Peptides against a protein of PDB entry 4Z5W. Designs and how they scored, part 208

Target 1, 305 residues: chain A of PDB entry 4Z5W
Amino acid sequence: IPDVFLELNKLWYFSAQSNLFNGEMPRSLSNSRSISLLSLRNNTLSGQIYLNCSAMTNLTSLDLASNSFSGSIPSNLPNCLRLKTINFAKIKFIAQIPESFKNFQSLTSLSFSNSSIQNISSALEILQHCQNLKTLVLTLNFQKEELPSVPSLQFKNLKVLIIASCQLRGTVPQWLSNSPSLQLLDLSWNQLSGTIPPWLGSLNSLFYLDLSNNTFIGEIPHSLTSLQSLVSKENAVEEPSPDFPFFKKKNTNAGGLQYNQPSSFPPMIDLSYNSLNGSIWPEFGDLRQLHVLNLKNNNLSGNIP

## One batch from the design tools (peptide; made by RFdiffusion4, then SolubleMPNN)

Design b2_p28_1_s4 (from b2_p28_1, 18 letters changed)
Fold by OpenDDE base, seed 2:
Structure b2_p28_1_s4 (fold): chain B 305 residues (1-305), chain A 28 residues (1-28)
Amino acid sequence: as target 1 above (305 residues)
Amino acid sequence: SEDERMKELAKALNLPLLPGEAGFLTTE
């Protein structure tokens, strides 16, 4: 990308996604006072990510996903006082979340999908201080780590949590019960064990639950038949979505189905590919808003209701 | 098949269920 952005004093939006741009991010872009939305997703950009947050006072959204950036996660990003959305998916940092992110009060949506992030305990401990954090995507990180169950973790405003395909051990974390606004939970393709906790059915806004491809045991909690968002339409709060799309992928190498916002996901309960036993509750029939119910490849017994 | 069983379940529950696609969510 040419280093010509100093002359573009009115540049509010720059999208150069899905191009063949290589080299480093232009310094003039990293110092742009006018830019609000920056998307360079799906390029071949390299080097260290550097943003002059003291200059970039209007920056609200940053999408650098699927680039060849290297080095550390920019610890100064919390100094970008208006920065709400960050997509750093598929940037191979091999790093922990910077401690400075404890101060990232403007942050609403964060993705590090497949970014070689390490230490999930530290990451969650840091990110819980982001009081405005609504969307957190950590898929394909933390390989074989233990998902912390520390009850003191608090994501009060969390609506979307995706920590899939990490080979995570542990149980469904109790601290998620402190997220009453949770709408979407994907913990699929891990090594999570224990029982599915009944308190999941108390998450009145939860319309998308994926616990598939784990090692869960016991019965399906009857409380899942009472998920209010799946019983009635009335609670679909239209909320600002992150400025980055989501993808449902069958594997790491496949192209995924694109969803532009979380509300575009079909209402779903996927508990498939576990070791769940007991009966299928006939009260799943009360979930009139449910589009997908996947219970296959379990040890469920009895009759289909 | 398991997929047939899920279709029978959808019918039994009287829900207009769609076939579930396997996969996990990312932003990449």
Scores: peptide ipSAE 0.587, ipTM 0.949, DockQ to the pose 0.773
Fold by OpenDDE base, seed 5:
Structure b2_p28_1_s4 (fold): chain B 305 residues (1-305), chain A 28 residues (1-28)
Amino acid sequence: as target 1 above (305 residues)
Amino acid sequence: SEDERMKELAKALNLPLLPGEAGFLTTE
């Protein structure tokens, strides 16, 4: 990308996504005072990510996903006081979340999907301080780590949590019960064990639950048949979606189905590919808003109701 | 098949269920 942005003092939006740009991000762009939305997604950009947050006072959204950036996660990003959305998916950082992110009060949506992030405990301990954090995507990180169950973890405003395909050990963490606004939970493709906790059914806004491909045991909690968002069509206040799309992927190397907004996901309960036992509750029939119920590949017994 | 069993379940529950696609969510 040419380093010509110094003269573009009125540049509000710049998107160069899905091109063949290589090299470093232009310094003039990293110092742009006017830019609000920056997307360089799906390029071959390299070098260290550097943003002059003291200059970039209007930056609200940053998408650098699917680039060849190297080095550390830029610790100064919390100094970008208007920065709300960050997509750093598929950037091989090989790093921990910076401690400075405790101060990232403007942050509403964060993705590090497939970014070689390490230390999930530290990551969650840091990110819980982001009081405005609504969307957190940490898929394909933390390989074989343990999902922390520390009850002190608190994501009060969390609506979307995706920590899939990490081979995470542990149980469904109790601290998620402190997220009453949770709408979407994906913990699929891990090594999570124990029982599915009944308090999941108390998450009245939860319309998408994926616990598939784990090692869960015991019965399906009856409380899942009373998920209010699936019983009645609540007027889900369309909160502003993240400035990045989601993809449902069968494999890391496969193309995925694109979903532009979390509200575009079909209401779903997927508990497939576990070791769940007991009966299928007939009261799942009360979930009139449910579009996908997947209970296959379990040890469920009895009749289909 | 397990998929057929899920279709039977959908009928039994009187729910207009769609076939679930296997996969996990990403932003890439």
Scores: peptide ipSAE 0.586, ipTM 0.945, DockQ to the pose 0.788
Fold by OpenDDE base, seed 4:
Structure b2_p28_1_s4 (fold): chain B 305 residues (1-305), chain A 28 residues (1-28)
Amino acid sequence: as target 1 above (305 residues)
Amino acid sequence: SEDERMKELAKALNLPLLPGEAGFLTTE
């Protein structure tokens, strides 16, 4: 990418995604005062990510996903006072979340999907201080770590939590009950154990639940049959979605089905590939908004209701 | 098959269920 962006004093949006751009990010772009949305997703950009947050006062969205960037996560990003959305998926950092992210009050949507992030405990302890954080995607990180269950963790405004395919140990964390506005939870493809907690059914906005491919035991909580978002079509006010797409992938090498917004996900309960027992509740029939119910590959008994 | 059982479940529950696609969510 040519280093000519200093002259572009009216550059509000720059998207050069899905090209063949290589080398470092242009310094003029990293110092742009006018840019609001920057997307360089799916290129071959390399080097250290550096943004001059003192210059980039209008930056609201940053998508650098699927690039060959290296080094540390930029610890100065919280100084970008308008920065709301960050997609750093598929950047091999091999790092922890910077402590400075405790001060990231503008942050609303963050993805580090498949970014070699380490220390989930530290990551969640830091990110809970982001009072405006609504979307958090941490899929394909934290390999074989333990999902922290510390009750003091609090994500008050969390709408979307995705921590899939991490081989995480532990249980469904009680601190998620402190996120009453949670709409989407994906903890699939881990090594989570214990019972599915009944309080999940109290998350009145939860319309997408994926707990598949874990080691959950016990009965399906009857409270899941009363998930309010799946009983009634409330006109959920379309909250502003993150400025990055989601993908449902069957495996790490497959192309995923693209979803541009979390609201585009089919209402779903997936509990498949666990060790759940007991009966299938007939009251799942009350979930008139449900599009996907997957209970296969469990130890469920009795009749189909 | 397990998929057939899920289709029977959908019928029993009288829900217009779609086939569940296996997979996990990413942003990549």
Scores: peptide ipSAE 0.596, ipTM 0.949, DockQ to the pose 0.789
Fold by OpenDDE base, seed 1:
Structure b2_p28_1_s4 (fold): chain B 305 residues (1-305), chain A 28 residues (1-28)
Amino acid sequence: as target 1 above (305 residues)
Amino acid sequence: SEDERMKELAKALNLPLLPGEAGFLTTE
């Protein structure tokens, strides 16, 4: 991208997504005082990500996903005091989340999907301090790590948690019970084990649950038949969506179906491809808002109710 | 098939269920 942004003192929104822009991010853009929304998604931009947060005082949203950036995650991003949304998906950092992100109070939506992020324990320990964090996407990171079950972890305002396809070991973490506003949980395509905890059915806002492609055992918790968001429409809290799209992908190389907001997902329970046993509860019929129920490829017994 | 079993389940539960697409969520 040419370095011509110095004269654009009224540049509030810049979208150059899905172009053929290469090279480094222009310094004039990295120092823009006026820019609020910056999207450079799906380009061939390279080098280290640097933003002058002291200059970029209006920056609220940053989408740099699917670029050829390298190096460390910019530790100074918490100094961008209005920065709410960050999409760093498909940037190969090969790094841990910076400890400075403990102070990232403006942060509401963060994606590192497929960004070679390491140390899930440190990542969650850091990000729990982001009190305004509502959307967290960590898919395709932390390969073969253990999902921490430390009860002290607290994501009080978390609404969307996606940690899929990480080959994570461990159990469904009890600390998620401290996230009563959780609407969407995707822990699919991991190596999670143990039983599905009954307290998941107490998450009254949970309308999308994907635990598919794990090693869960035991019975389906009966409490899932009483998920309030799936019983009645009245609890569909339309919250501000992240400034980045979601994709449902079968694999890392496939194009996915695009969803512009979490509320566009069909209400779903997917427990498929586990080792669950016991009966299918007839009380799943009470989930009148449910659009997708997938229980296939389990050890479930008895009759279809 | 497992997909037929899920259709039978949807009928038994009296739910207008859609076929589930396999996959995980990303932002890229």
Scores: peptide ipSAE 0.603, ipTM 0.949, DockQ to the pose 0.772

Design b2_p28_2_s1
Fold by OpenDDE base, seed 1:
Structure b2_p28_2_s1 (fold): chain B 305 residues (1-305), chain A 28 residues (1-28)
Amino acid sequence: as target 1 above (305 residues)
Amino acid sequence: SIKLNLTLEEYLAEQEKKKKEEEEKLKK
């Protein structure tokens, strides 16, 4: 990318996504006062990510996903006081989330999907301080770590949580009950154990639940038949629309699926590939908005309703 | 109607198909 952005003092939006750009990000771009939306996704850009947040006072959205950036996560990003959306998916940082992200009050949507992020406990402890955080994607990180169950963790405004394909150990964490606005939960492709907690059915905005490919045992909580967002359309809450696509891994060996927005997800309950037992509740028939109920590859018995 | 035993993959394939069909309609 040519280093000519100093002359573009009225440039509000720059999208150079899905090109063949290589090398480092231009310094004039990293210092642009006018840019609000920056997307360089799906290029071959390299080097360390650096943004002059003191200059980039209009920056609201940053998509650098699917590039060959290296080094640390930029700890100064919280100084970009208008920065709401960050997509760092598929950037191999091999790092922890910076402590400075505790102060990231402008942050609404964050993706580190497949970014070699380490220490889930620290990551969640830091990110809970982001009071405006609505969308959090941490898929394909934290290999074989334990999902923290600390009840003090609070994501009050969280609407979308995706932490799939991490081989995480532990149980479904009680701190998720502190997220009453949660609409989408994906904890699939982990090593989570124990029972599925009944309080999940109290998440009245939850329309998409993926707990598939874990080691859950016991019965399906009857409270899942009472998910209000799946009973009536009147309970449908407006979904967050982040400025970046989500990536979900289909299989351990497959490439990640791209989702443009949470609204592209079906109303779904996926509990497949667990060790669940008991019957399928006939009251799943009350979930008139439910598109997908996947219960395959469990130890379920009795009649199919 | 509830679609039993559908995967997210199958649903996404259906959505990608619909999106392509819509994009093809917009090009005509």
Scores: peptide ipSAE 0.016, ipTM 0.453, DockQ to the pose 0.647
Fold by OpenDDE base, seed 2:
Structure b2_p28_2_s1 (fold): chain B 305 residues (1-305), chain A 28 residues (1-28)
Amino acid sequence: as target 1 above (305 residues)
Amino acid sequence: SIKLNLTLEEYLAEQEKKKKEEEEKLKK
């Protein structure tokens, strides 16, 4: 990318996604005062990520995903006082989340999907201080770590949590009960164990639950038949989607389905590929908004309701 | 072990079918 952005003093939006750009990010772009939306996703950009947050006072969205950047996560990003959305998916940092992110009050949406992030305990401890955080994607990180169950963790405004394919150990964390606005939970493709907790059915905004491909045991909580968002239409909160797409892999070999908005996910309960036992509750028939109920590859018994 | 991968429509259709089969058994 040419270093000519100093002359573009009216540049509000720059999108150069899915091109063949290589080399470092231009210094003039890293100092742009006018830019609000910056997307350089799916290029071959390299070097260390540096943004002059004191200059970039209008920056609201940053998408650098699927690039060849190296080095540390830029610790100065919280100084970008208007920065709401960050997509750093598929950037191999081999790092922990910086402690400075405790101060990231403007942050609403964050993705580190497949970014070689380490230490999930530190990551969640830091990110809980981001009071405006609504969307958090941490898929394909933290390999074989333990998902912290510390009850003091609080994500009060969290709507979307995706931590799939990490081989995480532990149980469904009780601190998620402190997130009453949670709409989408994906903890699939881990090594999570124990029972599915009944308090999940108290998450009145939860319309998408994926706990598939874990080691859960016991019965399906009857409280899942009373998920209010799946009984009635009334609570469809139209919130602005994050500026980055979500990806759901249906099969290991299939290309991930791209979902641009959390609301574009079908209302779903997926508990497949566990060790769940007991009956299927007939009251799942009351979930009039439910599109997909996937209970396959469990130890369930009794009648199909 | 029950292997279910149902849409709600499929589930409701199976319920209606069972209910009809039970009603037909009660009429005999």
Scores: peptide ipSAE 0.010, ipTM 0.384, DockQ to the pose 0.301; fails the geometry check
Fold by OpenDDE base, seed 3:
Structure b2_p28_2_s1 (fold): chain B 305 residues (1-305), chain A 28 residues (1-28)
Amino acid sequence: as target 1 above (305 residues)
Amino acid sequence: SIKLNLTLEEYLAEQEKKKKEEEEKLKK
């Protein structure tokens, strides 16, 4: 990418997705005062990610996903006081979340999917301080680590948690019961064990639950048949209008920024590929908004309702 | 189903592809 952005004092949105851009991020772009949305996803950009947060005072969204960036996660990103969304998916950092992210109060959505992030305990301990964090995607990280069950962990405003395909050990963590706004939970393709906790059915906004491909035992909690978001449309909690004004259906063929919108997921309960036993509750028939119920490859018995 | 091994990004990309394929079928 040419280093010509200094003269673009009115540049509010820059998208150069799915090109063949290589080398480092242009310094003029890293110092842009006008830019609000930056997307360089699916390129071959390399080197250390550096953003001059003191200059980039309008930066609200950063998508650098699917690039060849290396080194540490930029510890200065919390100094970008308006930065709400970060997509660092498929950037191979081989790093921990920086301690400075405790101060990242502007952060609403974070993805490190498949980014070689390490130390889930430290990551969650840090990110719980992000009071505005609504979406957290940590899929394909933390290989064979233990999912922390520390009751003091609290994500008050969390709507989306996805930590799939990590080979994580442990149980469904009790601290998630402190996330009453949770709409989507994906912990699939781990090594999680124990029983599915009944308090999951008290998450009145939860419309997508994937616990598939784990080692869960015991019965399916009957409380899952009372998930209010799946019983009636009237209890459909306001779709989190992404604070992203750009998802307006304006006819611009600009390849949609794949923000992890919960509305893109069908209402689903997937408990498949576990060791669950007991009966299928007939009261799953009361979940009139449920599109997918997947209970296959368990030890369930009795009649199919 | 192979779908469960996708990252959220890959899943969303597959859903976007399906929507485009459906829109193209509606235009024929």
Scores: peptide ipSAE 0.018, ipTM 0.489, DockQ to the pose 0.090
Fold by OpenDDE base, seed 4:
Structure b2_p28_2_s1 (fold): chain B 305 residues (1-305), chain A 28 residues (1-28)
Amino acid sequence: as target 1 above (305 residues)
Amino acid sequence: SIKLNLTLEEYLAEQEKKKKEEEEKLKK
């Protein structure tokens, strides 16, 4: 990518996704005062990620996913006071979340999926201070660590939590009960154990639950048959509204950037590939909004309702 | 969010692929 962005003082949106760009991110781009949306996803960009947050005062979204960046996670990102969305998926950091992220009040959406992030306890302790955090994706990190169950952890505004494929040990953490706006929970492909807690059924906005491929035991909590988001349409789960301002494309005829609506996750309960026992509750039939119920490969018995 | 949703879609596709690969291992 050429180092010409200093002259582009009106550049608000730059997207160069899915190209063959190599080398470092241009210094003029990392100092852009005008840019709000930056996406360089799926390239071969390398070196350290550096953003001059004092210059980049309009930066609201950063997508650098699927690049060959190296080094540490940029600790200065919280100084980008308007930065809401970060996608660092598939960047191999081999690092912990920076302590500076405690101050990341603008942060609404974060992905470190498959980024070789370490220390889940520290990561969650830090990220709980992000009061505006709604979407958190930490999949394919924290290999064989223990999922912390510390009741003091609070993600009050969390709507989406995905921490799958980590081989995490522990139980479904009670601190998730402090997230009443939770819509999507994926803890699949871990080594989580114990029983599925009944308080999951009190998450009135929860429409997507994946606990598959764990070591859960005991009965399916009857409270899952009363998930309000799955019983009634009136609780239309406000899809985690992309806190992307719907920038109405002004009427210029250039082909619709289909903002692919976030592919609406199908309303789902997946408890497959566990050691659950007992009966399938007939009251799962009351979940009129449920699209997928997967209970396969368990120790369930009794009548199929 | 939209870009994270693309990451989520990519993630879900990777999980579906893993689910299939493990189902194939269990059938063997």
Scores: peptide ipSAE 0.017, ipTM 0.550, DockQ to the pose 0.030

